# Designs tried in a protein design run: peptides against a protein of PDB entry 7SID. Part 12

Target 1, 151 residues: chain A of PDB entry 7SID
Amino acid sequence: LHMYLMLLKELPGEEYPLPMEDVLELLKPLSNVCSLYRRDQDVCKTILNHVLHVVKNLGQSNMDSENTRDAQGQFLTVIGAFWHLTKERKYIFSVRMALVNCLKTLLEADPYSKWAILNVMGKDFPVNEVFTQFLADNHHQVRMLAAESIN

## One batch from the design tools (peptide; made by RFdiffusion4, then SolubleMPNN)

Design b1_p9_7_s1 (from b1_p9_7, 5 letters changed)
Fold by OpenDDE base, seed 5:
Structure b1_p9_7_s1 (fold): chain B 151 residues (1-151), chain A 9 residues (1-9)
Amino acid sequence: as target 1 above (151 residues)
Amino acid sequence: MSYENLILE
């Protein structure tokens, strides 16, 4: 876990995106790591904070290749799971804050939710529709973060 | 891996 988290943390920023092939390799173990630590709030928060680099890399890709769609699908599967568990009230506010930041970054990259769509329980949920639900979050800091992102 | 592995307890 430590080595994987360090790898995520040290990824290049938005100005220097990774090749999509490297993003795919990075995403391969992500679902397994999330599954193992889904009940650990601190680990989930750390993962969500670090995968912001992945979101930025996905958004900077101008390629419409199979690798891009594959990477987007793998990432959205994980985000969809975090959102589902959030709806089930499994995560504290700090984890929800990190999730909102991920969703915000997705909307910046795809404001019309052309590809940023969460599939949960066989149903599709566009991220722009999902994001508005955090405006009614029970915690004031989550509501504030969601509200300031609406421009 | 599908989302089912993450949401099932």
Scores: peptide ipSAE 0.142, ipTM 0.812, DockQ to the pose 0.359
Fold by OpenDDE base, seed 2:
Structure b1_p9_7_s1 (fold): chain B 151 residues (1-151), chain A 9 residues (1-9)
Amino acid sequence: as target 1 above (151 residues)
Amino acid sequence: MSYENLILE
């Protein structure tokens, strides 16, 4: 786990986007890692903070590429899972804040949610619609973060 | 991995 988290952390930012092939390789174990540690709040927070780099890379890629679509799909599956568990009130505020940051970055890359759509239990949820729900979050810091992202 | 696998495992 620690080695994988280090790899995610060391991803270059938006200024130095990775080749999509490298992004795909990093995403391959992500779902499994998230599944194994979904009940660990600290690990989930760390993962969500680190995958911000992945979101930034996805935003710089060509949407018409097959590799891009694959990467987007794998990433959105993970985000959808975190969103689902958030709806089930499984995550504390710090994890929700990290998720909001991911959603914010997705909206910056795809403001109209053309590709940023979460599929949860067979139903599609555009990220822009998902994001607005955090404006009514029970925790003040989450609401504040969401509000700052809208402006 | 599908969404369902992430949640149901």
Scores: peptide ipSAE 0.121, ipTM 0.786, DockQ to the pose 0.417
Fold by OpenDDE base, seed 3:
Structure b1_p9_7_s1 (fold): chain B 151 residues (1-151), chain A 9 residues (1-9)
Amino acid sequence: as target 1 above (151 residues)
Amino acid sequence: MSYENLILE
């Protein structure tokens, strides 16, 4: 886990995006890691903070390749799971803060949710619609973060 | 891994 998290942390930002092939290699174990540690709030927070780099890389890639669609699918599966568990009130505010930051970054890359769509329980939820729900979050800091993102 | 696997494990 530690080594994997370090790899995610060291990813370059939007200024220097990685090739999509490298993004895919990093995403492959992500769902398994998230599943194993989904009940650990600290690990989930750390993962969500680090995958911000993945979102930045996805947003700058050509959306017309099979590899891009694959990467988007794998990433959105994980985000959808975190969102679902958030709705079930499984995560404390600090984890929700990290999730909002991920959603914010997704909206910056795809403002109209053309590809950023969460599939949860067989239903599709555009990220722009999902994001607005955090404006009504129970925690003040989460609401404030969400509000800052749309202004 | 599918969404379902993430939630059910």
Scores: peptide ipSAE 0.134, ipTM 0.794, DockQ to the pose 0.407
Fold by OpenDDE base, seed 4:
Structure b1_p9_7_s1 (fold): chain B 151 residues (1-151), chain A 9 residues (1-9)
Amino acid sequence: as target 1 above (151 residues)
Amino acid sequence: MSYENLILE
């Protein structure tokens, strides 16, 4: 886990995106890692904080459409799961704050939600619609972060 | 992979 998290953390920024093939390799274990540690609030927070770099890479590469769609799908599956569990009140405010940052970054990469759509329980939820729900979060810090993230 | 694999207890 530690090594994997370090790899996620050290991803280059938007100015120097990784090849999509490398992004896919990094995403391959992500679902499994999230599943294994879904009940660990601290690990989930850390994962969500580090996958911000993945979102940045996904939004900057259009060279390989097939791999891009694959990477986007894998990533959105994970984010959708985190959101679903958030709706089930499984995560404390600090994890939700990290999720808000991920959603913000997704909106920056795809402001019109062309691909940033969460599929949960067979239903599609555009990220912009999902994001606005955090403006009414029960925790004041989450609401504040969401409000700040709108701008 | 489906999200169900992540949310199942």
Scores: peptide ipSAE 0.175, ipTM 0.827, DockQ to the pose 0.413; fails the geometry check

Design b1_p9_7_s2 (from b1_p9_7, 5 letters changed)
Fold by OpenDDE base, seed 1:
Structure b1_p9_7_s2 (fold): chain B 151 residues (1-151), chain A 9 residues (1-9)
Amino acid sequence: as target 1 above (151 residues)
Amino acid sequence: MEYENKILE
């Protein structure tokens, strides 16, 4: 786990995106890791903070690429799971803050949710629609972070 | 492309 998290942390930012092939390799174990540690608030927070780099990479890639669509699908599966567990009140505010940051970054790359759609339990939820729910979050810092995106 | 969500299973 620690080695994997270190790799995620060291990903290049928006100014220097990774090749999509490398992004795909990093995403392969992500769902499994999240499944194993979904009850660990600290690990979930760390994962969400580090995958911000992945979101930035996805936003800078060619959307017509098959590899891009594959990477998007794998990533959105994870984000959808975190959102669903958030709805079930499984996560403290610090984890929700990290999730909102991921959603904000997705909206910056895809404001109209053309590809940023969460599929959870067989239903589709556009990220822009999902994001508005955090404007009514119980924690003031989460609400404030969400509100920054609409200004 | 659809993905099975192992996290929620």
Scores: peptide ipSAE 0.352, ipTM 0.832, DockQ to the pose 0.660
Fold by OpenDDE base, seed 5:
Structure b1_p9_7_s2 (fold): chain B 151 residues (1-151), chain A 9 residues (1-9)
Amino acid sequence: as target 1 above (151 residues)
Amino acid sequence: MEYENKILE
C-alpha cells in the first residue's frame, strides 16, 4: 500500500501531464486498494488527495482516445463509490473535503458533466448535480469548500 | 464501458 501511495504522490501535476498509458497502469490496482481500505478514513483521505493528479491529467487528455475513455471509466467508478459511501454517512468531514476537491477539479475540466458522470448501482449521476449536495453538508468547512467553486 | 464496482461489494 505505502509503495503504491508513494507512486501516486510523486505523479506530476497539470503542469506536466502523463501519457494516458501511464495513467491506466496506475488506475488498474486502485479499485482493489480502495475496496480493501474503504473502512480506513486516513487511507481513503490520502488516496483521494493523491488522485487529484490523475484528475488533472484526465482533464487535459484527448477525449477521442479509447485509453482516455477507459481511464475515465475506471476513475469515475472509484469516485462514485466514495460518493455513495458518503451518502451512507460512512466518511468523516476530512474525507469529504478530499472528495469535494476531486469533484471540483472534475467540474473545472468538464463544467457541463459531459463525461464526468458517476454510475452507482446502475444509475447515472452527473457530477455537477452531485456537487450541489455538498453545499448543504453538515460540516461548515465542507460547505465553504464547495461554495468556493461557485465564484 | 461498464465496470464492476468491487468497492461496494
Scores: peptide ipSAE 0.313, ipTM 0.793, DockQ to the pose 0.681
Fold by OpenDDE base, seed 4:
Order: structure tokens, then sequence, then C-alpha cells
Structure b1_p9_7_s2 (fold): chain B 151 residues (1-151), chain A 9 residues (1-9)
């Protein structure tokens, strides 16, 4: 886990995107890691904070490639799971804040949710619609972050 | 494209 998290942390920013092949390699174990540690709040927060770089890379890539679609699908599956578990009140505010940051970054890359759509249990949820739910979050810091992120 | 969600299992 530690090594994987370090790799995620060291991802280049938006100015220096990774080749999509490298992004895919990083995403391959992500679902498994999230599955194993979904009940660990600190690990989930750390994962969500680090995958911000993945979102930035995805946003800079050619969306017409098969690899890009694959990477998007894998990533959105993870985000969708975190969102679903959030709705089930499984995560504390600090994890939800990290999720909001991920959703914000997704919206920056895809403001109209053309590809940023969460598929959870066979249903589609556009990220822009999902994001607005955090404006009504029970924790004031989450609401504040969401409000700041809309602008 | 849909993926199996291992996280929610």
Amino acid sequence: as target 1 above (151 residues)
Amino acid sequence: MEYENKILE
C-alpha cells in the first residue's frame, strides 16, 4: 500500500501529463486497493487526495483513444463507489472533503459531465449533479468546500 | 463502458 500511495503522490501535475499507458498501469490496482481499505478513513482520504493527479492527467488526454476511455471508466468506477458509500454515511467529513476535491477536478476537466458520469449499480449519475449534493452536506466544512468549488 | 465494481462487493 505504501509504495502504491507513493507512486500516486509522485504523479506529475497537469502541466506534465503522463502517457495514458502509464496512467492505466497506475489505475490497475486502484480498485483492489480501495476495496481492501474502504473501511479505513485515513487510507481512503489519502487515496482520494492522490488520485487528483490522475484526474488532471485524464483531462489532458485525447478522449478518443481506447486507453483514455478505459482509464476514465476505471477511475469513475472508483469515484462512484466512494460516492455511493458516502451516501450510505460510511465516511467522515475529511474523506468527503477529499471526494469533493476529486469531483471538483473532474468538473474542471468536464464541466458538462459529458464523460464524467458515475455508474453505480447500473444507474448513471452525472458528476455535476452529484456534486451539488455536497452543498447540503451535514458538515459545515464540506459545505464550504463545495460552495467554493462551484465557482 | 461499464466495469465491475469490486469496491462495493
Scores: peptide ipSAE 0.353, ipTM 0.831, DockQ to the pose 0.651
Fold by OpenDDE base, seed 2:
Structure b1_p9_7_s2 (fold): chain B 151 residues (1-151), chain A 9 residues (1-9)
Amino acid sequence: as target 1 above (151 residues)
Amino acid sequence: MEYENKILE
């Protein structure tokens, strides 16, 4: 886990995107890692913070390529899972903060949720729809962060 | 594209 997280942390940001092939390789173990540590709040927070780099890379890529669609699907599966578990009240505010940051970045890249759609248990949830729910979050800092993204 | 969500299993 530590090695994987360090790798994610060292990813270039939006200004220096990675080739999509590299992004795909990094995404391969992500679902498994999230599954193993889904009950660890600190690990989940760290994962969500680090995958912001992936979101930024996805936003810079050609959305029409097969590799991009594949990467989007893998990533959105993870985000959808975290959102679902949030709905189940499994995560503390700090994890939800990190999730909101991911959703915010997705909306910046895809304001109309053309591709940013969370599929959870067979049902589709556009990220713009999902995002508004955090405006009513029980924790004030989460609400504040979500509200900042509306401007 | 849909993927199996192993996280929620």
Scores: peptide ipSAE 0.285, ipTM 0.787, DockQ to the pose 0.647

Design b1_p9_7_s3 (from b1_p9_7, 4 letters changed)
Fold by OpenDDE base, seed 5:
Structure b1_p9_7_s3 (fold): chain B 151 residues (1-151), chain A 9 residues (1-9)
Amino acid sequence: as target 1 above (151 residues)
Amino acid sequence: MEYENKLLE
């Protein structure tokens, strides 16, 4: 786990985007790692913070590429799972803060949620609609973070 | 979806 998290942490940001092939290799074990540590709030927070680099890379990729669609699908599956557990009130505010940051970055890349759509239990949830729900979050810091993205 | 199914278990 630590080695994998270190790799995610050391990834270049938006200034130096990674080849999509490298993004796919990093995403392959992600769902398994998340499922193993879904009950660990600290690990989940760390994962969500580190995958921000992946979100930035996905936003700069060519949408016509098959590899891009594959990477987006794998990533959105993980984000959708975190969203689902959030709706079930399984995550503390610090994890929700990290999730909101991921959603904000997705909206910056796809403001109209053309590809940023979460599929949960066979239902589609556009990220722009999902994001507005955090404006009514029970924790004030989560509401404030969500509100900052509007302006 | 593999991860979602694991969450339901």
Scores: peptide ipSAE 0.031, ipTM 0.671, DockQ to the pose 0.308
Fold by OpenDDE base, seed 3:
Structure b1_p9_7_s3 (fold): chain B 151 residues (1-151), chain A 9 residues (1-9)
Amino acid sequence: as target 1 above (151 residues)
Amino acid sequence: MEYENKLLE
């Protein structure tokens, strides 16, 4: 886990995007890692904070390539699962804060949710619509974080 | 979807 988290943390930002092939290699173990630690709030928060770099890299990639679609799909599956569990009140506010930051970054890369669509239980949820739900979050800091993204 | 199901178990 520590080695994997270190790799995620050390990813270059938007200014220096990684090749999509490298992004895919980083995404391969992500689902398994998240599943193993889904009940650990601190680990989930850390993972969500680090995968922000993945979104930044996806936004700089060729959207028409098969590898891009594959990477987007794998990433959105993870985000969708975290969102679903959030709806079921499984995560504390600090994890929800990290999730909102991920959604915010997705909207920066895809403002109109052309590809940023969460598929949960067979239903499609555009991220721009999902994001607005956090404006009514029970925790004031989550609401504030969501609200600042509207401006 | 596969991951989602696993995560929800």
Scores: peptide ipSAE 0.033, ipTM 0.676, DockQ to the pose 0.426
Fold by OpenDDE base, seed 2:
Structure b1_p9_7_s3 (fold): chain B 151 residues (1-151), chain A 9 residues (1-9)
Amino acid sequence: as target 1 above (151 residues)
Amino acid sequence: MEYENKLLE
């Protein structure tokens, strides 16, 4: 886990995007890692913070390429799972904060949720719709972060 | 399923 997290942390940001092939390789173990540590709030927070780099890379890539669609699908699966568990009240506010940041970045890249759609338990949820729900979060800091993104 | 949600397992 430590090695994987370090790798994610060291990823270049939006200004220096990685080749999509590299993004795909990084995403391959992500679902498994998240599953193994889903009960660890600190690890989940760390993962969500680090995958922001992936979101930034995806946002400026050619959305019409097969590799991009593949990467989007893998990433959105993970985000959808985190959101689902959030709905089940499994995560503390700090994890939800990190999730909101991910959703915010997705909306910046896809404001109309044309591709940013979470599929959870066979049902589609556009990210813009999902994001709105955090405006009513029980924790004030989560609400504030969500509200800042609307401006 | 092409994109399996491992986190929900």
Scores: peptide ipSAE 0.034, ipTM 0.656, DockQ to the pose 0.731
Fold by OpenDDE base, seed 1:
Structure b1_p9_7_s3 (fold): chain B 151 residues (1-151), chain A 9 residues (1-9)
Amino acid sequence: as target 1 above (151 residues)
Amino acid sequence: MEYENKLLE
């Protein structure tokens, strides 16, 4: 886990995106890691903070690429799971803050949710619709963070 | 919990 988290942390930012092939390799174990540590708030927060780099990389890639679509799908599956568990009140505010940051970054890359769509329980939820729900979050810091994106 | 596990598979 620690080695994997370190790799996520050291990913290049938006100004220097990774090759999509490298992004795919990093995403392969992500679902398993998230599943194993879904009840660990600190690990979940750390994962969500580090995958911001992945979101930035996905946003800078060619959307017509098969590898891009594959990477997007794998990533969105994980984000969808985090969102679902959030709806079930499984995460504290600090984890929700990290999730909102991921959603904000997705919206910056895809403002109209053309590809940023979460599939949960067989239903599709565009990220822009998902994001607005955090404007009514029970924690004031989460609401404030969400509100910053619409200004 | 079952659904969450399926999502992450």
Scores: peptide ipSAE 0.031, ipTM 0.680, DockQ to the pose 0.137

Design b1_p9_7_s4 (from b1_p9_7, 4 letters changed)
Fold by OpenDDE base, seed 1:
Structure b1_p9_7_s4 (fold): chain B 151 residues (1-151), chain A 9 residues (1-9)
Amino acid sequence: as target 1 above (151 residues)
Amino acid sequence: MTYENKILE
């Protein structure tokens, strides 16, 4: 886990995106890691903070590429799971803060949710609609972070 | 493209 998290942390930023093939390789174990540690708040927070680099890479890629669509699907599956568990009140505010940051980054790359759609339990939820729900979060810091994207 | 979500299983 530690080595994997370090790899995610060291990903190039938006200015220097990785080849999509490399992004895909990093995403392969992500779902499994999240499944194993879904009850660990600190690990979940760390994962969400580090995958911000992945979101930035996805946003700078050619959306017509098959590899891009594959990477988007794998990533959105993970984000959808975290969102669903958030709705079930499984995560403390610090994890929700990290999730909101991911959603904000997605909206910056895809403001109209053309590809940023969460599929959870067979239902589709556009990220722009999901994001607005955090404006009513029980924790003031989460609400404030969400509100920053609107103003 | 659809993906199975093993996280929620």
Scores: peptide ipSAE 0.333, ipTM 0.812, DockQ to the pose 0.683
Fold by OpenDDE base, seed 2:
Structure b1_p9_7_s4 (fold): chain B 151 residues (1-151), chain A 9 residues (1-9)
Amino acid sequence: as target 1 above (151 residues)
Amino acid sequence: MTYENKILE
């Protein structure tokens, strides 16, 4: 786990995007890691913070590329799971903060949710609609973070 | 593309 998290952390940011092939390789174990540690709030927070680099890379990629679509699908599956568990009140505010940051970054890359759509239990949820729900979050810091993205 | 969500299983 720690080695994988280190790799995620060391990913270049928006200024130096990774080749999509490398992004795909990095995403391969992500779902499994999240599954194993879904009940660990600290690990979930760390994962969400580190995958911000992936979001930034995805936003700069050619949307018509098969690799891009594949990477987006794998990533959005993970984000969708975290959102679903959030709705089930499984995560504390610090994890929700990290999730909002991911969603915010997605909206910056795809304001109209053309590709940023969460599929959860067979249903599609555009990120822009999902994001709005955090404006009514029970924790003030989460609400504030969500509100900052609108302005 | 839709993937099976192993996290929620």
Scores: peptide ipSAE 0.331, ipTM 0.814, DockQ to the pose 0.656
Fold by OpenDDE base, seed 3:
Structure b1_p9_7_s4 (fold): chain B 151 residues (1-151), chain A 9 residues (1-9)
Amino acid sequence: as target 1 above (151 residues)
Amino acid sequence: MTYENKILE
């Protein structure tokens, strides 16, 4: 786990995006890691903070359409799961803060949710609609962070 | 393409 998280942490930002093939390789084990540690708040927060780099890379992608779609799908599966568990009140505010940052970054890359759509339990939820729900979060810091994104 | 979401299992 720690080695994998270190690799995610060392991902270049938007200024120097990785090739999509490299992004895909990093995403492959992500769902498994999230599944194993979904009940650990600290690990979930760390994962969400580190995958911000993945979102930035996805936003800069001009690579193969199939690879791009695959990367987007794998990433959105993870984000959708964290969002769903958030709806079930499984995560403390610090994890929700990290999730909001991920959603914010997604909206920067895809403001109109053309591809940023969460599929959860067979239903589609555009990220721009999902994001607005955090404006009514029960924790003031989460609401404030969400509000900053609409300015 | 849809992916299996084992996270929610």
Scores: peptide ipSAE 0.334, ipTM 0.812, DockQ to the pose 0.651
Fold by OpenDDE base, seed 5:
Structure b1_p9_7_s4 (fold): chain B 151 residues (1-151), chain A 9 residues (1-9)
Amino acid sequence: as target 1 above (151 residues)
Amino acid sequence: MTYENKILE
């Protein structure tokens, strides 16, 4: 786990995006890692903070390539799971803060949710609609973070 | 494109 998290942490930012082939390779174990540690709040927060680099890479990629669609599908599956568990009140505010940051970054790359759509339990949820729910979050810092994204 | 969600299993 720690080695994988370190690899995610050391990913370059938006200024130096990775080739999509490398992004796909890094995403392959992600769902398994999340499955194993979904009950660990600190690990979940760390994962969400590190995958911000992945979101930035996806936003700059050619959207008509098969590799991009594959990477988007794998990533959005993970984000959808975290959102679903958030709706079930499984995560503390610090994890929700990290999730909002991911959703915010997705909206910056895809403000009209053309590809940023969460599929959970066979239903589609556009990220722009999902994001507005955090404006009514029970924790004031989560509401504030969500509100800052409306500028 | 979507994948089977192992996280929610």
Scores: peptide ipSAE 0.330, ipTM 0.817, DockQ to the pose 0.629; fails the geometry check

Design b1_p9_8_s1 (from b1_p9_8, 4 letters changed)
Fold by OpenDDE base, seed 1:
Structure b1_p9_8_s1 (fold): chain B 151 residues (1-151), chain A 9 residues (1-9)
Amino acid sequence: as target 1 above (151 residues)
Amino acid sequence: AAPPSLLLD
């Protein structure tokens, strides 16, 4: 886990995107890691903070590429799972803060949710619609983060 | 192999 997290942390930002092939390789174990540690708030927070680089890389890619679509699907599956568990009140505010940052980055890349759509339990949830729900989050810091991101 | 479900408690 720690080695994997280190790799995620060392990813370059939006200014220095990785090849999509490298992004795909990093995404392959992500679902498994998230599933194993879904009850660990600290690990989930760390994962969400690190995958911000993945979102930034996806935003720099050609959306028509097969590899890009594959990467988008893999990533959105994970984000959808975190969103679902958030709705079930499984995560503390610090994890929700990290999730909002991921959603914010997705909206920067896809403000109209053309591809950024979460599929949870067979239902589709556009990220822009998901994001607005955090404006009514129970924790004031989460509301503030969401509010500053939408304006 | 398919990843385990992330939606379960």
Scores: peptide ipSAE 0.047, ipTM 0.719, DockQ to the pose 0.362
Fold by OpenDDE base, seed 3:
Structure b1_p9_8_s1 (fold): chain B 151 residues (1-151), chain A 9 residues (1-9)
Amino acid sequence: as target 1 above (151 residues)
Amino acid sequence: AAPPSLLLD
């Protein structure tokens, strides 16, 4: 886990996007890691903070290939799972803060949710619609983060 | 319900 998280942390950001092939390699173990540690608040927070690099790389991709769609799908599956568990009140505010940052980055890349759509339990939820729900979050810091992201 | 798996069936 620690080696994997360190790798995610050291990835280049939006100023130096990774090849899509490298993004796919990083995404391969992600769902397994998230599933294994889904009940650990600290690990989930760390994972969500580190995958911001992946989100930024996906947003900087100018390719509309099968690999791009595959990477987007794998990432959205993970984000959808975290959002679903958030709806079930499984995560503390610090984890929700990290999730909002991920959603914010997705909206910067896809403001109209053309591809950023969460499929949860067989239903589609556009990220822009999902994001607005955090404006009414129970924790004031989450509401503030969501509000400043819209402006 | 139990927390969903992050793995696809």
Scores: peptide ipSAE 0.044, ipTM 0.716, DockQ to the pose 0.183
Fold by OpenDDE base, seed 4:
Structure b1_p9_8_s1 (fold): chain B 151 residues (1-151), chain A 9 residues (1-9)
Amino acid sequence: as target 1 above (151 residues)
Amino acid sequence: AAPPSLLLD
């Protein structure tokens, strides 16, 4: 786990995007890792903080590429899962804060949610619509973060 | 083998 998290942490940002092939290889085990540690709040927060780099890389990629779509799908599957578990009240505010940051970054890359759509249990949830729900989060810090992201 | 679902408890 820690080696994988280290890899995620050291990913190049938006300025230096990774080859899509490398992004795909990085994303390949992500779902399994998240699933295994889904009940660990600290690990989930850490994962969400680190995958911000993935979003930044995706934003600089050719959106018409098959590999880009594949990477987007794999990433969105994970984000969708965290979103779903958040709706089930499984995560504390600090994890939700990290999720909001991921959603914010997605909106920066895709403001109109053309590709940033969470599919959860067979239903589609555009990220821009999902994001607005955090404006009404039960925790004041989450609401503040969401509001600041809009301004 | 399919990966485990994040949606499962």
Scores: peptide ipSAE 0.046, ipTM 0.714, DockQ to the pose 0.336
Fold by OpenDDE base, seed 5:
Structure b1_p9_8_s1 (fold): chain B 151 residues (1-151), chain A 9 residues (1-9)
Amino acid sequence: as target 1 above (151 residues)
Amino acid sequence: AAPPSLLLD
């Protein structure tokens, strides 16, 4: 786990996007790691903070490539799972803050949710509709983060 | 081993 998290942390930022092939390799174990540690708030927060680099890379990539679509699907599956568990009130505010930052980055790349759609339990949830729900989050810091993100 | 579901509690 720690080695994997270190790799995620050392990823280049938006200024130096990774090749999509590298993004795919990093995403392969992600769902397994998230599932294994889904009950650990600190690990989940760390993962969500680190995958911001992946989100930025996806937003700057060519959406027409097969590799981009594959990476997009794998990533959205993970985000959808975190969203589902958030709806079930499984995560503390700090984890929700990290999730909002991921959703914000997705909206910056796709403000009309053309491809940024979460599929959970066979149902589709556009990220723009998901994001608005955080404006009514129970924690004031989450509401404030969501509000400033759309200003 | 098969990965556990992300949607399980």
Scores: peptide ipSAE 0.045, ipTM 0.712, DockQ to the pose 0.255

